# Designs tried in a protein design run: peptides against a protein of PDB entry 4BOS. Part 88

Target 1, 163 residues: chain A of PDB entry 4BOS
Amino acid sequence: PVLTRTVVPADNSCLFTSVYYVVEGGVLNPACAPEMRRLIAQIVASDPDFYSEAILGKTNQEYCDWIKRDDTWGGAIEISILSKFYQCEICVVDTQTVRIDRFGEDAGYTKRVLLIYDGIHYDPLQRNFPDPDTPPLTIFSSNDDIVLVQALELADEARRRRQ
Target 2, 163 residues: chain A of PDB entry 4BOS as posed
Amino acid sequence: PVLTRTVVPADNSALFTSVYYVVEGGVLNPACAPEMRRLIAQIVASDPDFYSEAILGKTNQEYCDWIKRDDTWGGAIEISILSKFYQCEICVVDTQTVRIDRFGEDAGYTKRVLLIYDGIHYDPLQRNFPDPDTPPLTIFSSNDDIVLVQALELADEARRRRQ

## One batch from the design tools (peptide; made by RFdiffusion4, then SolubleMPNN)

Design b1_p20_7_s2 (from b1_p20_7, 13 letters changed)
Fold by OpenDDE base, seed 3:
Structure b1_p20_7_s2 (fold): chain B 163 residues (1-163), chain A 20 residues (1-20)
Amino acid sequence: as target 1 above (163 residues)
Amino acid sequence: SARIAALNAAREAAFAASQQ
């Protein structure tokens, strides 16, 4: 089995597209972002005590309006929220540093999904199988550390290509 | 978390750059 990258459109919603892809088992839907943005806004609005200015960097209402714009970028806050919503660990391998940032790692989730990040753009990762009739896997066991090693290998190769 | 703060800062910077 080989871990591979699926390139999604390089738009301001690549994080949402990538997360949707992996949590839905490999469904590429670049039009999923508006609904995901609304979902995040709803979650944030529902708990203004937790999602405070200290966390958001802006007022709760300002954040909700901001994230629902179709031209704003998601980041760690949104990944954390999506991890909680989908009840899975989201592992982001960074090609610039060749490191993995794990979101939801202490929540006890049994599932993990993987994204690759180059400092601006997010893409989803999937495991391909030798049997061409076996569809790629996007949802892994949270105990599957082999996939993390493979993700680091992909990131290292990507970094070398830019050197 | 310094790492999370950095990721959020990078996001904001990218957005600001896209608006210029």
Scores: peptide ipSAE 0.050, ipTM 0.698, DockQ to the pose 0.058
Fold by OpenDDE base, seed 5:
Structure b1_p20_7_s2 (fold): chain B 163 residues (1-163), chain A 20 residues (1-20)
Amino acid sequence: as target 1 above (163 residues)
Amino acid sequence: SARIAALNAAREAAFAASQQ
């Protein structure tokens, strides 16, 4: 078994496309972003005390209007929200630092999904199997630390290629 | 955390740059 990335479009919505891909078991849908943006805006709007200006960098209403634009970028706030919504740990391996940022790690989720991030672009990760009839795996056990090692190896290889 | 703040800052910087 080998961990690989699926390249998704660099259309400002790569985070949403990547998350959708992994949580849906490997479904590529570049048109999923508008609905996911609305979902995030709804969640943020529902709790203005938690999602304060200090957290958002703008007023709650301004953020909601902003994130619903088709050209704005998702980040850690959106990942955290999506982790909670899908009830899974979202692990982001950063190719610039060769480290994994884990979202939802203290929530007790039994599942984890993985993204690879280069500072601007997100792609989903999947485990491929030797048997061609076995579909790639995108949802892992939260106890599967081997996949985290493999993700770090991918990031390290990417970094070496840029030296 | 500082790391999460950095990820958010990167997002904002990338967007700002894309509009130049």
Scores: peptide ipSAE 0.066, ipTM 0.710, DockQ to the pose 0.058
Fold by OpenDDE base, seed 4:
Structure b1_p20_7_s2 (fold): chain B 163 residues (1-163), chain A 20 residues (1-20)
Amino acid sequence: as target 1 above (163 residues)
Amino acid sequence: SARIAALNAAREAAFAASQQ
């Protein structure tokens, strides 16, 4: 089995497309972002005490309006929210640092999904199998640390290609 | 965490730089 990257469009909504891809088992849907953005806004609006200006960098209402724009970038706040919403650990491997940032790691989720990030663009990761009849896997056990090692290898290879 | 804060800051910087 080999961990591979599926390149999604660089249309400012790559985070949402990538998360949707992995949590839905490998479904590429670039049109998923608007509803996911509204989901983020709904959750942010529901808890203004937690999602304060200190956390958001702007007022709660301003953030909700901002994230619903089709040209704004999602980040760690969105990943954290989506981790909780989908009840899975979201692991982001960074090709610039060759590090994995784990979201939801202390929540006790039994599942994990993986994204690869280069500082501006997100792509989903999947495990391919030698048997062509076995579909790629995007949802892993939270105990599967082999996939994290493979993600680091993939990131390291990506970094070498940029040198 | 500092790492999470950095990721959020990078998001804002990228947005500004892209002239969106």
Scores: peptide ipSAE 0.066, ipTM 0.709, DockQ to the pose 0.056
Fold by OpenDDE base, seed 2:
Structure b1_p20_7_s2 (fold): chain B 163 residues (1-163), chain A 20 residues (1-20)
Amino acid sequence: as target 1 above (163 residues)
Amino acid sequence: SARIAALNAAREAAFAASQQ
């Protein structure tokens, strides 16, 4: 089995498209972003004490309005929220540093999903199987350390191609 | 973490750049 990258559109919503892809088992839906943006805004609005200006960098209301715009980019805050919502660890392998940033690693989730990030763009990762009748896997065990090694290898290869 | 903060900063910077 090999870990591969599915390139999603390089639009302002690549993070949401990528997360949706992996948590839904490999469903590519570039139109998913508006609903996911609303979901995040709803979660943030529901707990203004936790999602404070110190965390958001803006007031709770300002953030909610901001994230619901079609042209704003998702980042670590949104990943953290989505990790909690989907009850899974979200691992982001960074091709610039060849490091994995793990979101939700201390929550005790049994599942993990993987994204690849180049400093601007997010793409989802999946495991392909030699059997053509077996669909790619996007949801892994949180104990599967092999997939993390494979993600690092993929990122390292990407970095070498750019150097 | 510093890395998480960097990811957030990158998001904001990307948006700002797209508005220019």
Scores: peptide ipSAE 0.055, ipTM 0.705, DockQ to the pose 0.058

Design b1_p20_7_s3 (from b1_p20_7, 9 letters changed)
Fold by OpenDDE base, seed 4:
Order: structure tokens, then C-alpha cells, then sequence
Structure b1_p20_7_s3 (fold): chain B 163 residues (1-163), chain A 20 residues (1-20)
């Protein structure tokens, strides 16, 4: 079994497409972004005390209007919200630093999904099996630390190719 | 997608309820 990436379009919504891919078990659908943006905006608007200007870097209303644009990029705030929404750890391996940022790691979730990030673009990760009859896996146990090691190896290889 | 929107709205309702 080997961990691989599926390249999604670089259309400003790669984070949303990538998250959707992994949490839905390997379904590529770039058209999911507008609805996911609306979902995030609604969640943020529902709790202005928690999602404060200090966290958002802008007023609650300004953020909601901003994230619903089709040309704005998601980041750590959106990943944190999506982790809570889908009730899973979202682990992002960075090809520039060969480090993993874990979102939701202290929430006690039983599942984790993985993304790979190069500084501007997100792609989803999946485990491929030698048996052609076994479909790729995108949702892992939160106790599966082997997949994190594999993600680091994948990131290290990607870094070497870029340098 | 209408299908995606419907699924997300259902999940959103459940999630928002859990926050209140």
C-alpha cells in the first residue's frame, strides 16, 4: 500500500475540493466549492463571539462576505471549521517544510483525513492498494500513525523534485 | 449541485444545533 495524491484543479477552491474528496471517500467534484463556502459563512455568522475579529482578521460580516467569493482562498480557519463540521482530524502535510499540521487533534475524533500543501495549492491524499479490486482509502483511523509517516515521505519526495 | 447543496444543508442544520 502506498500513499498518493490526486491533483485537483487550481481554481481558487482547491482546499474545498480536496476536503470534499477525502471526506466523501474519494469523490472528485470541483463544483462543491460554492456550497461549502456558504456553509462556512453560515457557521461563522452563527457564533460571532467565538469567531471574533481577533480570530478572523476582519469583522465577522466581512469574513462571511469574503469567503463566499469564488476567487478567495481558504486556509487554517476554514480547515478548522471543516474539521469540526465533518468530525474528523484534518492533517495537512507541507512539502516546503516536510511537517504535518493537525487540525482537530485534541477533539477526540476517531477518523482522520490527509491533504498535501505546497504553499499555495492543496491536494487530497489517498492510500492505494496492490489489489486492483480494493478501492483507494481516504478516511483513516485517528490511531493510524503509519499514514502520517507515509505522508511525510511523500512530502519529502515532492520537496526533492522541486529543488 | 443541487444534490450537494441539499446534503450540506442537512449536515449544517445538525451541526448548528449542536453548537446551541
Amino acid sequence: as target 1 above (163 residues)
Amino acid sequence: SERIEALLREREAAFLESLL
Scores: peptide ipSAE 0.025, ipTM 0.651, DockQ to the pose 0.023
Fold by OpenDDE base, seed 5:
Structure b1_p20_7_s3 (fold): chain B 163 residues (1-163), chain A 20 residues (1-20)
Amino acid sequence: as target 1 above (163 residues)
Amino acid sequence: SERIEALLREREAAFLESLL
């Protein structure tokens, strides 16, 4: 089995597209972004005590208006929220640092999904199997640390290609 | 797209209810 990267459109909604891809088992749909942005905004608006100005960098209302724009980027806050929403660990391997940031790692989720991040763009990761008739896997066991090693290898290779 | 959005709205409603 080999971990592979599926390149999604390099638009400002790549995070949402990538998350949707992995949590839905490999479905590519960039049109999911508007509703996912609304989802994020609604969750943030529902808990202004937790999602404070200190965390958001702006008022709760300002953030909600901001994230619903079609030209703003998602990041760690959105990943954290989506981890909770989909009840899975979201692991992001960074090709610039060759490290993995784990979101939801202490929540006790049984599943994990993986994204690859280059500093501005997110792509989903999937495991391909030698048997071409076996569909790729995007949802892994939270105990599967082999996939994390494979993600690091993939990121390291990506870094070498840029050098 | 409409179907996907409907599913997301459904999931959102369920999630928000779980926070109450």
Scores: peptide ipSAE 0.026, ipTM 0.645, DockQ to the pose 0.023
Fold by OpenDDE base, seed 1:
Structure b1_p20_7_s3 (fold): chain B 163 residues (1-163), chain A 20 residues (1-20)
Amino acid sequence: as target 1 above (163 residues)
Amino acid sequence: SERIEALLREREAAFLESLL
């Protein structure tokens, strides 16, 4: 078994495309972003006390309007919300630092998914198997630390190629 | 971009901690 990345389009919605890919078991749908943006906006709008201006950096309504634009970037707050929504840990391995940012790690989720980030672009990660009849795995046990090691190795190799 | 994401993570630190 080998951890690999699937390259998604380099548009303003690569985070959403990547998250959708891993949580749906390997479904590549670049057109999923508008729905994902609406999902986040609905979650934020549903609890203005929790998703306050202090948290969002703008009013609840302003954030909802902003995130639904097709040219705004998803980041840490969106990953956090999606982790909570899908009830899974989202692990982002950074090729610039060769470190993993773990979102939802203390929530007690039994599942984790992985993304790779290069400072500009997000891609989803998957585990491929030698048996061609076995489809790639995108959803892992939260106890599977081997996949985290593999992600770090993948990021380290990517960093070395840039040098 | 890396710069944008860094700023977002700094701004959203309190949110992250609230969900962890």
Scores: peptide ipSAE 0.027, ipTM 0.567, DockQ to the pose 0.049
Fold by OpenDDE base, seed 3:
Structure b1_p20_7_s3 (fold): chain B 163 residues (1-163), chain A 20 residues (1-20)
Amino acid sequence: as target 1 above (163 residues)
Amino acid sequence: SERIEALLREREAAFLESLL
């Protein structure tokens, strides 16, 4: 089994596209972004005490309006929310630092998904199998440390190619 | 994508309900 990258469109919604891809088992559909943005906004709006200005960097209402725009980037806040929503750990491997940021690691989720990030763009990661009839795997056990090692290797190779 | 939108709405409703 080999961990591979699926390149999604380099638009402002690549995070949402990538997350949807991995949590839905490998479904690539950039059209998911508007509704995922709405989902984020609805969750944030529903709990202004938790999603405070201190967390958001702006008022709750301002954030909701901002995230629903089609030209705003998702980041750590959105990943954290999506981790909670999909009840899985979201691991982001950074090609610039060759480090993994883990979201939801303390929530006790049994599943994890992986993204690769280069500082501006997110792509989903998947495990391919030698059997062509076996579909790629995008949802892993939260105890699967091998996939994290493979992600780091993939990120390191990506960094080398860009330098 | 109507299918994606429908799925997200259903999951959103379930998630929000779980917070109550």
Scores: peptide ipSAE 0.024, ipTM 0.644, DockQ to the pose 0.023

Design b1_p20_7_s4 (from b1_p20_7, 13 letters changed)
Fold by OpenDDE base, seed 4:
Structure b1_p20_7_s4 (fold): chain B 163 residues (1-163), chain A 20 residues (1-20)
Amino acid sequence: as target 1 above (163 residues)
Amino acid sequence: SPEIAALNAEREAAFEASLA
């Protein structure tokens, strides 16, 4: 079993494409972004007290309009929201620092998914198996810390390739 | 896509229910 990276298109919606890929069990669909953006906007709009200007950096309404654009990039706020929505821990390994940012780690979720991030672009991670008839795994147990180690190894290798 | 929207709508309903 080896953790591998699936390169998704380098468009403004790579985060959404990557999240969709892992939470749907390995389905690559770049066309998912508009609906995911809308979903986030809906969640934000539903709770203006929690999703305040202090958290969003802009008014609730401004954020909702902004995130629904096709040329705006998702980040930590969106990942946090998607973690809550999909009820899973989202772990992002950074190839620049070789560190993992964990979203939803304190929520008690039983599932974990992984992304790899280079400071600009997000890609999904999956576990491949030696048996070609066994499909790759994208959803892991939140107790599977081995996959986090593998993600760090993958990120470290990616960093070395850039140096 | 409409398929994705439908799936997300179901998940949203479940999510809202979990908050109640």
Scores: peptide ipSAE 0.158, ipTM 0.778, DockQ to the pose 0.022
Fold by OpenDDE base, seed 5:
Structure b1_p20_7_s4 (fold): chain B 163 residues (1-163), chain A 20 residues (1-20)
Amino acid sequence: as target 1 above (163 residues)
Amino acid sequence: SPEIAALNAEREAAFEASLA
């Protein structure tokens, strides 16, 4: 089994496309972004005490209007929300630092998904199998630490390619 | 996408219920 990345469009919605890809078992659908943006806005709007201006960097309402635009970027706040929404750990391996940021790691989720991040762009990760009849896997056990090692190796290789 | 919206609506209902 080999961990690989699927390159999604380098648009402002790459995070949403990537998350959708992994949580839906490998479905590439860039058109998912508007609905996911709306979902995040709805969740943020529903809890202004938690999603405060201190966390958002802007007022709750300003953030909701901002994230629903088609040209604004998602980040840690959105990943945290999506982790809770999909009830899975979202692991992001950074190719610049070769480190993994784990979102939802203390929530007790049984599933984890993986993204690769280069500082501006997100892509989804999947495990390919030698058997061509076995489809790639995008949803892993939260106890599968081998996939985290593979993600680090993939990120390290990506870093070496840039140097 | 209406299909995505419908699926997310179901998930959102379950999510909100879990927060209550």
Scores: peptide ipSAE 0.144, ipTM 0.771, DockQ to the pose 0.022
Fold by OpenDDE base, seed 1:
Structure b1_p20_7_s4 (fold): chain B 163 residues (1-163), chain A 20 residues (1-20)
Amino acid sequence: as target 1 above (163 residues)
Amino acid sequence: SPEIAALNAEREAAFEASLA
């Protein structure tokens, strides 16, 4: 088995596409972004005390309007929210630093998913198996440290290739 | 999509319930 990268469209919604891919077990649907943006906006709007201007960098309402645009990028805030929503740890391996940023690591989730990030674009990661009849795995145990090592290796290789 | 929306609606309801 090898950890591989599935390249999703390089549009403003790559984060959402990537997250959807991994949490749904490998379903590529670039059209998922509008609903995911709405979902995030709804969650943020529902808790203005927690999702304060200090956290969002803008008013709650401004953020909700902003994130629902089809040309705005998601980041750490959105990943954190999606981690909570999908009840999974989201691990983002950065090809620029060869580091893994873990979201939801303290929540006690039993599952983790992995993304690869180059500073601009997000892609989902999956484990492919030699047996073609065995579907790729996108949801891993939160105790699976091997997949994290593999992610780091993948990121390091990507950095070497300037990918 | 409607399918995604429906699925997320269910998850959202569960999520909100879990926060109570």
Scores: peptide ipSAE 0.157, ipTM 0.780, DockQ to the pose 0.023
Fold by OpenDDE base, seed 3:
Structure b1_p20_7_s4 (fold): chain B 163 residues (1-163), chain A 20 residues (1-20)
Amino acid sequence: as target 1 above (163 residues)
Amino acid sequence: SPEIAALNAEREAAFEASLA
């Protein structure tokens, strides 16, 4: 078994495309972004007390309008929301620092998905198997720490190659 | 897409219910 990345389009919606890919078991669909943006906006709008200006950096309404744009980037706030929404831990391995940021790690989720981040662009990670008839795995057990080691190795290799 | 919207609507309903 080898952990590999699937390169998604280098656009402003790469985070959403990547998350959708891993949580849906390996479905690459860049057209998912508008609906995911709407979903996030709806969640944020539903709880203005929690998603305050202090958290968002702008008013609740301004954020909702902003995130629904096609040319705005997602980040930690969006990852946190998506982790909670999909009820899974989202692990982001950074190729610049070779470190993993874990979102939702304290929520007690049984599932874990992985992304690789180069400072601006997100890609999804998957485990490939030697048997070509066995489809790649994108959803892991939250107890599977081996996949985290593999992610770090992949990130280190990417850093070395300046990917 | 319509399919994604429908699926997310279902998940969103469950999510909102969990916040109560």
Scores: peptide ipSAE 0.135, ipTM 0.762, DockQ to the pose 0.023

Design b1_p20_8_s1 (from b1_p20_8, 10 letters changed)
Fold by OpenDDE base, seed 1:
Formats: C-alpha cells, structure tokens, sequence
Structure b1_p20_8_s1 (fold): chain B 163 residues (1-163), chain A 20 residues (1-20)
C-alpha cells in the first residue's frame, strides 16, 4: 500500500476538485467547482455572526460574491468550511515546508482525507493497493497515523525533486 | 501564494482563535 497523488487541472478551482475527489471516494470531476463555491457561499451567508469580517477579511456579502467567481482561489477558510460540511478532518501536506495542517482536528471526526499543496496548487492523495482489483482509498480513519507519515514522506520527496 | 491563500491565512488564524 502506497500513498500517491492524482494531478488535477491547474485551474483556479484545484482545491474544490481535490476535496471533491477525496470525499467522494476517488471521483475526478473538474466541473464540481461552481456547485461547491455556491455551497460555501450559502454556509457563510447563513451565519454572519460566526463568519464575520474579522474572519473573512471582507464583509460577509463581499466574500459570498467573491468565492462564487470562477477565477478566485480557495484556501484555508474554504477547507475549514468543507471540513465541517463533510464532517471529516482535512489534512493538507505542504511540499514547501513538509508540514501537515489539520483542519477539523478538534471536532472529533472519525474520518480524514488528505491533500498535497505546493504553495500554489492542490492535489488529492489516495492509498493504492498492490491488488489491481482493489480500488484506491481516499477516506481514512482519523486514528490512521501511518497515512500522515506517508504524506510527509511524499512531501519530502517532492521537495527534494525541486532542489 | 495566490490571493486566495493570503486571505485564507488571515481567516485561518481568526477561525482558529475563535474555535479555541
């Protein structure tokens, strides 16, 4: 069993495509972004007290209009929202720092998914099995620390390739 | 980093503070 990445299109919506891939069990759908952007905007609009200007960096309404654009990039705030929506921990391994940022780590979720980030682009991660008849795994137990070690190894290798 | 990442980093810090 080896942790690998699936390269998704380097468009403005790579985060959404990557999240969709892992939470749906390995379904690549580059057209998923508009609906996910609307979903995030709906969640933000529903709780203006929590999603304040202090958190968003702009007014609630301005953020909702901004995130629904097809040329704006998702990041930590969107990951946090999607973690809550899908009720899973989202772990992002950064190839520049070889660190894992865990979103939803204190929420008590039983499931985790993994993304790899290079400072600009997001890709999904999956566990491949030697048996060709066994499909890749994208949803892991939140107790599976081995997958986090494998993610760090993958990121470290990616960093070395750039040196 | 993208403009989205810049905004997201600020949002992350504030979100973490609020949720802690």
Amino acid sequence: as target 1 above (163 residues)
Amino acid sequence: TSPGDEEANKARRELERKTL
Scores: peptide ipSAE 0.033, ipTM 0.666, DockQ to the pose 0.166
Fold by OpenDDE base, seed 2:
Structure b1_p20_8_s1 (fold): chain B 163 residues (1-163), chain A 20 residues (1-20)
Amino acid sequence: as target 1 above (163 residues)
Amino acid sequence: TSPGDEEANKARRELERKTL
């Protein structure tokens, strides 16, 4: 099995497209972003005490209006929220630092998904199998640390290609 | 820090990423 990158469009919604891809088992849908943004806004609006201005950098209402725009970028806050919503660990391997940032690692989830990040753009990761009739895997066991090693190797290779 | 700041910090830690 080989861990591979699926390149999604380099638009303002690459994070949402990438998350949707991995949590839905490998479905590429660049049009998923509006609903993903609305989902985030709904969750934030539902808990203004937790999602405070100190966390959001703006008022709860301002954030909800902001994230629903089609030209704003998701980041750590959105990943954390999506991790909780989908009840999975979201692991982001950074090609600039060759490090993995884990979201939801303390929540006791049994599943993990992986994204690759270059400082600007997010793409989903998947495991391909030798059998062409076996579909790629995007949802891994939270105990599968081999996939994390493979992600680091993939990031290191990406960094090498840029240098 | 104020009590409000403490709660904000707690929430921030829950949202923050952890590195491998």
Scores: peptide ipSAE 0.031, ipTM 0.632, DockQ to the pose 0.042
Fold by OpenDDE base, seed 3:
Structure b1_p20_8_s1 (fold): chain B 163 residues (1-163), chain A 20 residues (1-20)
Amino acid sequence: as target 1 above (163 residues)
Amino acid sequence: TSPGDEEANKARRELERKTL
């Protein structure tokens, strides 16, 4: 089995498309972004005490309006929220630093999904199997450290290609 | 500070790190 990258459209919603892909078991749907943006806004709006200006960098209302725009980028805050919503660890491997940022790592989730990030773009990762009849896997055990090693290898290779 | 607050702060710090 090998960990591979599925390139999603390089639009401002690549994070949402990538998350949707991995949590839905490998479904590519670039049209999922509007609903996911709304979901984020709804969650943030529902708890203004937790999602404070100190966390958001802007008022709760301003953030909700901002994230629902079709031209704004998701980041760590959105990933954290989506991790909680989908009840899974979201691991982001960075090709610029060859590091993995883990969201939800202390929440006790049994599942993890993986994204690859190059500083401006997110793509989903999946495990492909030698058996062509076995579909790729996007949801892993949170104890599967092998997939993290494979993600780092993939990121390192990507970094070298850009050097 | 609750575990949830720590997670949020972690996310914020990571966002700031990536932005810088």
Scores: peptide ipSAE 0.033, ipTM 0.641, DockQ to the pose 0.051
Fold by OpenDDE base, seed 5:
Structure b1_p20_8_s1 (fold): chain B 163 residues (1-163), chain A 20 residues (1-20)
Amino acid sequence: as target 1 above (163 residues)
Amino acid sequence: TSPGDEEANKARRELERKTL
């Protein structure tokens, strides 16, 4: 089995497209972003005590209006929210640092999904199997640390290619 | 920082974890 990258469009919504891809088992839907943005805004609006200005860098209302725009970028806050919503650990491997940022690692989720990040763009990761009749896997056991090692190897290779 | 700011920082740290 080999971990591979599926390149999604380099638009303002690559994070949402990538998350949707992995949590839905490999469904590429670049049009998923508007609903996901609205979902995040709804969650943020529902808990202004937790999602405070100190966390958001802007008022709760301002953030909600901002994230619903089609030209704003998602990041760590959005990943964290989506991790909680989908009840899975979201692991982001960074090709610049060859490190993995884990979201939801303390929540006790049994599943994890993986994204690859280069500093400005997110792509989803999947495991391909030697048997062509076996579809790629995007949802892994939270105990599968081998996939994390494979993600690091993939990131390291990407870094070397850029140097 | 205020106590509220410290709690916010704690929450932020809980949102983001680094591993490997």
Scores: peptide ipSAE 0.031, ipTM 0.643, DockQ to the pose 0.045

